# Peptides against a protein of PDB entry 6KZJ, part 47

Target 1, 71 residues: chain A of PDB entry 6KZJ
Amino acid sequence: SPDLLSEVSEMKQDLIKMTAILTTDVSDKAGSIKVKELVKAAEEEPGEPFEIVERVKEDLEKVNEILRSGT

## One batch from the design tools (peptide; made by RFdiffusion4, then SolubleMPNN)

Design b2_p23_4_s4 (from b2_p23_4, 8 letters changed)
Fold by OpenDDE base, seed 4:
Structure b2_p23_4_s4 (fold): chain B 71 residues (1-71), chain A 23 residues (1-23)
Amino acid sequence: as target 1 above (71 residues)
Amino acid sequence: SDELKEALAEVRYLLEKNLELLR
């Protein structure tokens, strides 16, 4: 469904952002302003990348269940 | 749909990579 595709697209976007955070040296001041902002936000909440990734993992399981069950 | 399948594949791939980075 369009709604499911949108949800999965948002999941992808979240993971792309987290990849940028996780692959960036937090001490490195290089990179885009957007990445720097994301890293700073993650530093305010050190567990945020893990929490977001785990949430996506859970959501993916739910999506798989929806597709399997048709509901 | 094909678009959904592709999106799911990408999510699964990225998820695995991010989980690896978190180890």
Scores: peptide ipSAE 0.621, ipTM 0.932, DockQ to the pose 0.159
Fold by OpenDDE base, seed 5:
Structure b2_p23_4_s4 (fold): chain B 71 residues (1-71), chain A 23 residues (1-23)
Amino acid sequence: as target 1 above (71 residues)
Amino acid sequence: SDELKEALAEVRYLLEKNLELLR
């Protein structure tokens, strides 16, 4: 399904962004404006990036169920 | 589709890595 592919692609993009946040040393990556902004935004938002990762985990379980059951 | 299977594999891999980083 092209719609399902789109949804999974968005999940992937979320995880890529969270990886950048979780692997960034704020002092060492000061040169990347985009990463710096993402880190700052995540620090200002309580629960992130944990909340995003857990949400993707739950969504992946739903996708797996759809593919297994065909419904 | 092959594209969907590849995308799912990437998501599973990234999810595991991010969960590891959160510990």
Scores: peptide ipSAE 0.621, ipTM 0.932, DockQ to the pose 0.158
Fold by OpenDDE base, seed 1:
Structure b2_p23_4_s4 (fold): chain B 71 residues (1-71), chain A 23 residues (1-23)
Amino acid sequence: as target 1 above (71 residues)
Amino acid sequence: SDELKEALAEVRYLLEKNLELLR
């Protein structure tokens, strides 16, 4: 459904953001100031990337259940 | 839909990569 596609798309976006946080070197890279600030802020809360990724994992399991049940 | 299937495939791939990065 369009609503399910929207939800999965948001999950994808969350994971893309977390990838950036988990792979970006905030000190050596010449990236955007805003990106560096966001990464630093996220690193000050070290549990956040893990929590987001685990939430997506749980949500994916729910999506799979919906698709398997056909409802 | 084909779009949903593709999106799910991408999510699964990214999820695996992020879990690897968190190890």
Scores: peptide ipSAE 0.621, ipTM 0.932, DockQ to the pose 0.146
Fold by OpenDDE base, seed 2:
Structure b2_p23_4_s4 (fold): chain B 71 residues (1-71), chain A 23 residues (1-23)
Amino acid sequence: as target 1 above (71 residues)
Amino acid sequence: SDELKEALAEVRYLLEKNLELLR
């Protein structure tokens, strides 16, 4: 399904962003402006990376259920 | 589809990596 593929692609993009946040030394501001902004946003909301990753985890479980059930 | 299967594999991989980083 193109709709499901689009949704999964968005999940992938979210995880890529979180990987960048989680692997970036927040003290090393040598990254791109966008990465710095993402890191700063995550610092203001320290629970955000975990919350996003957990949301993707839940969404993946839902996708697996859809594929298993054929619905 | 093959594209969907590949995308799911990538998501699963990244998810596991991010969960490891969050430990």
Scores: peptide ipSAE 0.619, ipTM 0.931, DockQ to the pose 0.159

Design b2_p23_5_s1 (from b2_p23_5, 9 letters changed)
Fold by OpenDDE base, seed 2:
Structure b2_p23_5_s1 (fold): chain B 71 residues (1-71), chain A 23 residues (1-23)
Amino acid sequence: as target 1 above (71 residues)
Amino acid sequence: MEEALELVKKILKQVEALEKKLK
């Protein structure tokens, strides 16, 4: 649905922001991130929307654990 | 934090794929 698509698009933008923050944290300086490169390099994830959502959920949990531990 | 960055990049790819599926 268009509403769900909008929600996913918002999530994508949030992930881009997170990428910028984490890149700065890792590199110890502000830099440019080639968002287009990340998008273009993205291989088509196999599976239906539900399967993708479950993978995202799992990976977000891992991210949360790492951020909480500071490693 | 480096691992977190890689995971976030992975999730970004997944979300992009999800967008395509929803269109």
Scores: peptide ipSAE 0.612, ipTM 0.933, DockQ to the pose 0.695
Fold by OpenDDE base, seed 1:
Structure b2_p23_5_s1 (fold): chain B 71 residues (1-71), chain A 23 residues (1-23)
Amino acid sequence: as target 1 above (71 residues)
Amino acid sequence: MEEALELVKKILKQVEALEKKLK
């Protein structure tokens, strides 16, 4: 739906901002971060939308845990 | 913190795939 798409697009933009903040590479900062240029990958097939959402939730929880602990 | 960055990158790729499927 268009509402879901807009929300996902907003989330994507927020994640791009987070990546820019968390990156320690000060010399190779490009004007924009391109998803296709990201080295580390979920090498698995993305799956259907619901499956992707569940994986995103799991990974976000892990991000939250790491940021909270600093490790 | 490095792991968090890598996870965020992973999530970005997931969200990109999701975005394509929603279009």
Scores: peptide ipSAE 0.608, ipTM 0.933, DockQ to the pose 0.610
Fold by OpenDDE base, seed 5:
Structure b2_p23_5_s1 (fold): chain B 71 residues (1-71), chain A 23 residues (1-23)
Amino acid sequence: as target 1 above (71 residues)
Amino acid sequence: MEEALELVKKILKQVEALEKKLK
């Protein structure tokens, strides 16, 4: 649905921002994100929408735990 | 924090795949 697509697009933008915050790379490519490359890699059958959502939820929880613990 | 970064990158890949499937 268009509403779901909008929400997913916003989440994508937020993740890009988080990547910039968390990056420790100080090279010329500091904070660089090759979105096109990431999309291409994701084409290797990530699963159907529901399966992707479940994996996203799981990985977000892991991120949350790491950030809370400071480890 | 490095692990968090890698996870965020992974999630980004997943979200991009999801976005494509929704289009």
Scores: peptide ipSAE 0.603, ipTM 0.933, DockQ to the pose 0.777
Fold by OpenDDE base, seed 3:
Order: C-alpha cells, then structure tokens, then sequence
Structure b2_p23_5_s1 (fold): chain B 71 residues (1-71), chain A 23 residues (1-23)
C-alpha cells in the first residue's frame, strides 16, 4: 500500500528526530545518525510486516517507561 | 536515557525493514 509506505516513511523521520533529542548533543550541529550502518550491522528483522509492527509497539512502550522514570 | 536511545535506534532499524517489505 502506497499510503502505508508513506506513513512508515514519516515514522522513520520521526524516529530520527527522537534520536537527536535523546543524544547529549542536541544542537543543530549534532552528529548525523548512521542509519545505513545500523541497518547493515544489525540482524535482519524476522517476520512479516505485522510482526514488525508489534515489536515496534512493544519497544515504544519501553521507551515511554524509561523516559517517564528518567532512568 | 541511554537505554531509550538504543531502543529508538532499534525501532528505526525495524521501521527500515518494514519499509523494505512494503515496497
């Protein structure tokens, strides 16, 4: 679905922004995220799109918990 | 906060995989 692909691409950009916020250096001159390296160095995500979405939901919940506690 | 950063990077990787599967 082109609509779903567009939404996923938007979410990707949001995650990049979130990464910048969570770094100690949040200046406009902060180092770029090496997305290509992350993709290559990491194990391929198993499962079909739905399974990936469920993992994303779970990890986002964990992020929320950490940010709420400050730990 | 460091753990949160690592999780966000992980999620980004997952989203990249999802994007590839949707093409």
Amino acid sequence: as target 1 above (71 residues)
Amino acid sequence: MEEALELVKKILKQVEALEKKLK
Scores: peptide ipSAE 0.603, ipTM 0.933, DockQ to the pose 0.687

Design b2_p23_5_s3 (from b2_p23_5, 10 letters changed)
Fold by OpenDDE base, seed 4:
Structure b2_p23_5_s3 (fold): chain B 71 residues (1-71), chain A 23 residues (1-23)
Amino acid sequence: as target 1 above (71 residues)
Amino acid sequence: MEEALKLVLEILKRLLALEKKLK
């Protein structure tokens, strides 16, 4: 689905930005994100695409909860 | 925050895999 692909692409970019921010927060290193490495390491995600996205959204909520709590 | 980073990276990896699947 092109719409789902667009959504995934957008979420990907948001996560890249989050990664940069969190990396800076965790370490003095900024801009050390190697997405290329992750692309190669990415194994096929099992399940239906829509369901995978829903699971991702649930996991993102967990991330947000962690960020709000500061842990 | 470190835990959040780990989770974000894992989610990103999953999305990258999904993106490959969708293309």
Scores: peptide ipSAE 0.631, ipTM 0.917, DockQ to the pose 0.671
Fold by OpenDDE base, seed 2:
Structure b2_p23_5_s3 (fold): chain B 71 residues (1-71), chain A 23 residues (1-23)
Amino acid sequence: as target 1 above (71 residues)
Amino acid sequence: MEEALKLVLEILKRLLALEKKLK
């Protein structure tokens, strides 16, 4: 659906921003991540779109836990 | 933080795949 596509697009954009922040935090000399390569490498994601988004949100919580712990 | 970056990139890849599916 258009609404779900918009949500996915927003999440994607947020993750791109997070990637930039985390890359600089991990390596001060690191180059830019090639998002184009990820686009081409992105294999078909099985399952219903809504279910995939919910699983992504759960995985993002794991990311947040790591960020809070500083590891 | 390195582990977080790995997970973020993996999630991003999944979302990119999902976008292809939705379009």
Scores: peptide ipSAE 0.629, ipTM 0.916, DockQ to the pose 0.637
Fold by OpenDDE base, seed 1:
Structure b2_p23_5_s3 (fold): chain B 71 residues (1-71), chain A 23 residues (1-23)
Amino acid sequence: as target 1 above (71 residues)
Amino acid sequence: MEEALKLVLEILKRLLALEKKLK
């Protein structure tokens, strides 16, 4: 679905930005994070694309909770 | 914040896999 692809692309871009910010916050622990290495390591996800996106949104809420609490 | 970063990276990896599936 073109609409899903657009949504996934936008979410991906947002997460890349979040990664950049969070890595600076964590500093030396994570070292360098390379997106291209994640691409290589990304194995195919089972399930329907729409359902995968919904699960991702649920997991993003967990991220937001952690960011708000600072833990 | 480290936990958040780990989760973000995991989600990003899943999205990258999904993007490949959609193309």
Scores: peptide ipSAE 0.631, ipTM 0.917, DockQ to the pose 0.663
Fold by OpenDDE base, seed 5:
Structure b2_p23_5_s3 (fold): chain B 71 residues (1-71), chain A 23 residues (1-23)
Amino acid sequence: as target 1 above (71 residues)
Amino acid sequence: MEEALKLVLEILKRLLALEKKLK
């Protein structure tokens, strides 16, 4: 689905931005996260695409809770 | 914040896998 692909692409981009921010926040390591390695390592995700997206959104809410709490 | 980073990376990995599935 092109609509789902667009949504996934947008979320992916946002997460990449979040990753950049969080890495500087939590680590003194100069090493940038290798997104390409994640791409290569990413294997089949079980479930229907729409269901996967919904689960991702639920997990993003967990991230938001952590960010709001500052931990 | 470290836990948040771990979760973000895990979610990103899942989205990358999903993107491959959709393409």
Scores: peptide ipSAE 0.631, ipTM 0.917, DockQ to the pose 0.669

Design b2_p23_6_s1
Fold by OpenDDE base, seed 5:
Structure b2_p23_6_s1 (fold): chain B 71 residues (1-71), chain A 23 residues (1-23)
Amino acid sequence: as target 1 above (71 residues)
Amino acid sequence: ARKEALELTMKILKLVEALEKKL
């Protein structure tokens, strides 16, 4: 679906922006981030679109909680 | 747990990229 693809592409851009902001925020606290491991985990049978969306929702909820709580 | 938030955001980004490939 072109409309859905456009929405997903926009979300991707927003996530890139969030990553930049959070990288600056955690700066000295970041230490090492296992980027390759995260990529590997995400690519290991991500599932069909529905499953991916559910995982995204779940992880976004965690991100939201962290940012809202300030911890 | 801001570091965790960053890691999760990066993971979500990869999931979204995977989603793009399936649409």
Scores: peptide ipSAE 0.658, ipTM 0.938, DockQ to the pose 0.594; fails the geometry check
Fold by OpenDDE base, seed 1:
Structure b2_p23_6_s1 (fold): chain B 71 residues (1-71), chain A 23 residues (1-23)
Amino acid sequence: as target 1 above (71 residues)
Amino acid sequence: ARKEALELTMKILKLVEALEKKL
């Protein structure tokens, strides 16, 4: 639906901003980003919208935990 | 770790892009 699509688009914009911030934050510390693994994950069929939302929810919780605790 | 947070954020971005295509 257009309302849900607008909300998803806003979330996408926020994620792009977060990616930029985190890229700067880890630039001089960690080794290379595991691009190969990210590519593999992205190539897999994510599933239908409900399944995608559940994966997003799970991963967002992990991101929140890391950013809150620093570990 | 912060590196993992970055990787997860990028993964989520790809998922959200896939979701966007399905809406």
Scores: peptide ipSAE 0.656, ipTM 0.937, DockQ to the pose 0.581
Fold by OpenDDE base, seed 3:
Structure b2_p23_6_s1 (fold): chain B 71 residues (1-71), chain A 23 residues (1-23)
Amino acid sequence: as target 1 above (71 residues)
Amino acid sequence: ARKEALELTMKILKLVEALEKKL
């Protein structure tokens, strides 16, 4: 639906901003990012919308835990 | 680690882009 598409588009923009913030924070202390794994994950079939949402929820929880605990 | 958080965020972004294409 148009409303759902708008919400997803807004979330995408927020993730882009978070990526920029985390990039500047990490670049000062870590020079190596696992680019190979990211490329591989990007080429894997993400699945149907529900499966994508479940993966997003899981990874967001991991991000939240890291940012909250510092590790 | 902050590095892992960045990698996960980038992964989520790719998933969200895939979701957007399916809507």
Scores: peptide ipSAE 0.655, ipTM 0.937, DockQ to the pose 0.548
Fold by OpenDDE base, seed 4:
Structure b2_p23_6_s1 (fold): chain B 71 residues (1-71), chain A 23 residues (1-23)
Amino acid sequence: as target 1 above (71 residues)
Amino acid sequence: ARKEALELTMKILKLVEALEKKL
């Protein structure tokens, strides 16, 4: 679906922006980030579209909890 | 736990990229 693909593309752009903001915020305080391990986890067994959406939903909930708490 | 939020966001980004390729 072109509308679905457009929405996914927009979400990707939003995530890129969030990553940039959080990188700046974390770099003032935190140490090394295990980027390679996170990339591998996503690329090795993403599953079919439905499974991917469920994982995205789960991780977004965790992100929202952290950002809402401010810690 | 903002470091964790960054890591999760990066993970989600890769998942969304995988989804985009499958659509």
Scores: peptide ipSAE 0.658, ipTM 0.938, DockQ to the pose 0.601; fails the geometry check

Design b2_p23_6_s2
Fold by OpenDDE base, seed 1:
Structure b2_p23_6_s2 (fold): chain B 71 residues (1-71), chain A 23 residues (1-23)
Amino acid sequence: as target 1 above (71 residues)
Amino acid sequence: PREEALKLVKEILKQLEALKKKL
């Protein structure tokens, strides 16, 4: 779905920004994401879209907890 | 905690890339 693809793309952009904020690397490559590696790993990601969405929600919940509580 | 959050964010990015391929 084009609308879902647009939403996913927007979410990816936001998470890339979060990566830049959370990174501890202070080199010229600070916040750099290994896109090729992510794409390769994504080919091995199991499950249908709904199942992947559930895992995304679960991991986002963990990120949210860490950022709010520091633990 | 910060390192774990970063790992989780990268994992989510992988999941979203996989989702893109399956949509």
Scores: peptide ipSAE 0.697, ipTM 0.943, DockQ to the pose 0.838
Fold by OpenDDE base, seed 3:
Structure b2_p23_6_s2 (fold): chain B 71 residues (1-71), chain A 23 residues (1-23)
Amino acid sequence: as target 1 above (71 residues)
Amino acid sequence: PREEALKLVKEILKQLEALKKKL
């Protein structure tokens, strides 16, 4: 649905910003994301939407835990 | 930890792209 697509797009934007913060690359490409590579990799991503959402939630929880606890 | 977090974020971005295609 258009509402879900909008929410996904907003989340992507926030995560792209986080990538720039977390990167250790000091080159001119620091914080850059290979969008084409992500799009290609998405074609092989298995599972129905619900299954993907569960994986997203799991990984987000891990990211949050690392940033909050430092471990 | 920082490197792991970065890997996870990139994985989430891939997952969101896949989700977009399936919605």
Scores: peptide ipSAE 0.698, ipTM 0.943, DockQ to the pose 0.819
Fold by OpenDDE base, seed 5:
Structure b2_p23_6_s2 (fold): chain B 71 residues (1-71), chain A 23 residues (1-23)
Amino acid sequence: as target 1 above (71 residues)
Amino acid sequence: PREEALKLVKEILKQLEALKKKL
């Protein structure tokens, strides 16, 4: 679905920005994301779209908890 | 906590890439 693809793309963009905020690396590659590694690893990600969405939701909740509580 | 959050975000990015390929 084009609408779902757009939403995924927007979320990805926001999360990339978050990596820059959260990174503690101070090298010239601070906050760098190995995109090719993510793309390659994506082929190994198990499950149908719905199952992946559930995992995304779970991990987002964990991120939210850390950002809210500091733990 | 910050490092864990970063790790989770990167994992989500991987999941989103997988989702993109399957949509």
Scores: peptide ipSAE 0.698, ipTM 0.943, DockQ to the pose 0.859
Fold by OpenDDE base, seed 2:
Structure b2_p23_6_s2 (fold): chain B 71 residues (1-71), chain A 23 residues (1-23)
Amino acid sequence: as target 1 above (71 residues)
Amino acid sequence: PREEALKLVKEILKQLEALKKKL
């Protein structure tokens, strides 16, 4: 679905911005992501779309908890 | 906590790339 692809793309963009905020790297490449590595790793990611979405939700919940509570 | 959050965000990015390929 093109709408679903757009949502995934938008979420990806937001999360890339979050990596820049969360990174402790102060080099010129602070917040940079090795896209090639992520793409290759994605080839090994198991499960149907629904299963992946559930993992995304779980990890987002953990991120939100850390940012809200500091732990 | 900050390092853990960063690891989780990177993992989510990996998952989203996988999702993109399967849609």
Scores: peptide ipSAE 0.698, ipTM 0.943, DockQ to the pose 0.830

Design b2_p23_7_s1 (from b2_p23_7, 7 letters changed)
Fold by OpenDDE base, seed 5:
Structure b2_p23_7_s1 (fold): chain B 71 residues (1-71), chain A 23 residues (1-23)
Amino acid sequence: as target 1 above (71 residues)
Amino acid sequence: SKLKEALAEVLYLLKKNLELLES
């Protein structure tokens, strides 16, 4: 469904952000998310990456509801 | 840690969703 695709896309973006913050790979690559900016943002906002994780959980719960309901 | 627990819950939810897709 379009809802499933949208939720997966949102979740994927958040997971990419989280992974970039949690890993030591801080190199920026062309056409990709700016990892260095994310790392710096996480240092300035002490809630990250925890707040991102909580958002990912919400996305996953929505995905689960869609999968279970078939809508 | 709080972060570790949250990540564990993410992994759990991923697993559950994959199980649904593979069923």
Scores: peptide ipSAE 0.247, ipTM 0.811, DockQ to the pose 0.062
Fold by OpenDDE base, seed 2:
Structure b2_p23_7_s1 (fold): chain B 71 residues (1-71), chain A 23 residues (1-23)
Amino acid sequence: as target 1 above (71 residues)
Amino acid sequence: SKLKEALAEVLYLLKKNLELLES
């Protein structure tokens, strides 16, 4: 359904952002998508990447609700 | 840490959703 696809797309984008931040945190050589921008965003928003994780959890819960209900 | 715990919960939710899709 369009709702399911929308939630999955949102989750995917957040996961990409999270991955980029985490890889730069564990490796100074991280060359993920828009690494510099994401690092700056994380520095300016101290909650990241924790806030991204919480949004991903919310997305996954919504996906779960759709899968269970079929709507 | 709270970050580690949150990531563990993400993995758990992913697993549950995949189980639903594959059932």
Scores: peptide ipSAE 0.241, ipTM 0.806, DockQ to the pose 0.062
Fold by OpenDDE base, seed 1:
Structure b2_p23_7_s1 (fold): chain B 71 residues (1-71), chain A 23 residues (1-23)
Amino acid sequence: as target 1 above (71 residues)
Amino acid sequence: SKLKEALAEVLYLLKKNLELLES
């Protein structure tokens, strides 16, 4: 469904964000993710990227329930 | 680490959901 696809897309974006934070590439080259801003956000919020991972886990559990129940 | 374990669980859940879609 469109709603499920949207949720999956959001999870994907969160995972990309986490990857950017965890990598050492902090360049802001044209066409690249604004890694500097992501790093700063991670520094200002000590829980990230862990908090993002936990949200993704919760979302995946919800997706799993939807897939198993057929709803 | 706690983060590494959480990421492993994410990968596991992704795999399980893909298996459901393919069944």
Scores: peptide ipSAE 0.249, ipTM 0.813, DockQ to the pose 0.061
Fold by OpenDDE base, seed 4:
Structure b2_p23_7_s1 (fold): chain B 71 residues (1-71), chain A 23 residues (1-23)
Amino acid sequence: as target 1 above (71 residues)
Amino acid sequence: SKLKEALAEVLYLLKKNLELLES
């Protein structure tokens, strides 16, 4: 469903951000991902990466509900 | 830490959702 794909897409993006923040790799050589920019954004937001994790949890809960309900 | 616990919950949820998809 559109809702499922939307939630999964959002979750993937958040997970990519989390990964970039949590790794020590600050190079921008990994595909189209700008690791430096992601790390910088996280540094400017004191809640990150915790806030991203909480958003991922919310996304996963929504995905779970969609999968269970079929809606 | 709060972060570690939150990540553990993420892993749990990922596992549960994958189980649903694979069932």
Scores: peptide ipSAE 0.242, ipTM 0.810, DockQ to the pose 0.065

Design b2_p23_7_s2 (from b2_p23_7, 7 letters changed)
Fold by OpenDDE base, seed 5:
Structure b2_p23_7_s2 (fold): chain B 71 residues (1-71), chain A 23 residues (1-23)
Amino acid sequence: as target 1 above (71 residues)
Amino acid sequence: SELKRELAVVRYLLKKNIELLES
């Protein structure tokens, strides 16, 4: 849906900002985010959107765990 | 689809951020 697409796009922008916050590499404002890798990711991520959403949720849980425990 | 592409980028960024958080 357009709403979901908008939400995902917004999440992408938020994650870019977080990458900039987390990185100590100032040579790249996006913390070594490489366009080539973005393009490759877009093409290689397997499965349908719903399946990818499940993996996104797993990744978010991992982020939460790291923020909670530091590990 | 555009949605799939955006989701893939999100996953890439999440993995990158996890990497940074764990470093």
Scores: peptide ipSAE 0.730, ipTM 0.944, DockQ to the pose 0.848
Fold by OpenDDE base, seed 1:
Structure b2_p23_7_s2 (fold): chain B 71 residues (1-71), chain A 23 residues (1-23)
Amino acid sequence: as target 1 above (71 residues)
Amino acid sequence: SELKRELAVVRYLLKKNIELLES
């Protein structure tokens, strides 16, 4: 779905912004993000999209817990 | 697929941000 792809792409952009906010590395705009690691992630994440979505949901819940509890 | 690649990048970024939040 082009709508789903667009939504995921927007999420990606938001997360890049968050990484810039959270990182203390000011060497470049990307901060701690490395292109080679992005490429590796894109090629090596196992499973079908629906399975990866479930992992994304787990990660989002983890973020939510950290923000809620501070730990 | 393009969707899978984008989702994988999202996972990478989430894990990275979690790491930063917990540090």
Scores: peptide ipSAE 0.730, ipTM 0.944, DockQ to the pose 0.870
Fold by OpenDDE base, seed 2:
Structure b2_p23_7_s2 (fold): chain B 71 residues (1-71), chain A 23 residues (1-23)
Amino acid sequence: as target 1 above (71 residues)
Amino acid sequence: SELKRELAVVRYLLKKNIELLES
């Protein structure tokens, strides 16, 4: 779905911004995001998109928990 | 697919952000 792809792409952009906010390296606005690491992640993530979405949900829950509790 | 690649990048970024939050 082109709508789903657009939604995921927007999420990616938001996460890049969050990485910049969270990074402690003020000289690296992108939080040391490297192209080679992005390529590696794209090639090594196993499973079909729907399975990856479930893992994304798990990660988001973890982020939310950390933000809520501070730990 | 492009969708799968984008999702993989999202996971990478989430893991990175979690690492930063826990540091």
Scores: peptide ipSAE 0.730, ipTM 0.943, DockQ to the pose 0.865
Fold by OpenDDE base, seed 4:
Structure b2_p23_7_s2 (fold): chain B 71 residues (1-71), chain A 23 residues (1-23)
Amino acid sequence: as target 1 above (71 residues)
Amino acid sequence: SELKRELAVVRYLLKKNIELLES
């Protein structure tokens, strides 16, 4: 779905912004993000999209827990 | 697919942000 793709792409952009906020590297807007690492991640994540979505949900819960508790 | 690639990047960024938050 093009709508789903757009939604995921928007989430990606939001996470890039968060990375820029959290990183101490002020050399660029991406901070510690490296293009080569993004490309590598895109090729190495196993499973079908629905399986990756489940992992995304788990990661989001982890982020939420850290923000709530600080750890 | 492009969707899978974008999801993989999202996972990478989430893991990176978790790393930064825990540092």
Scores: peptide ipSAE 0.730, ipTM 0.943, DockQ to the pose 0.878

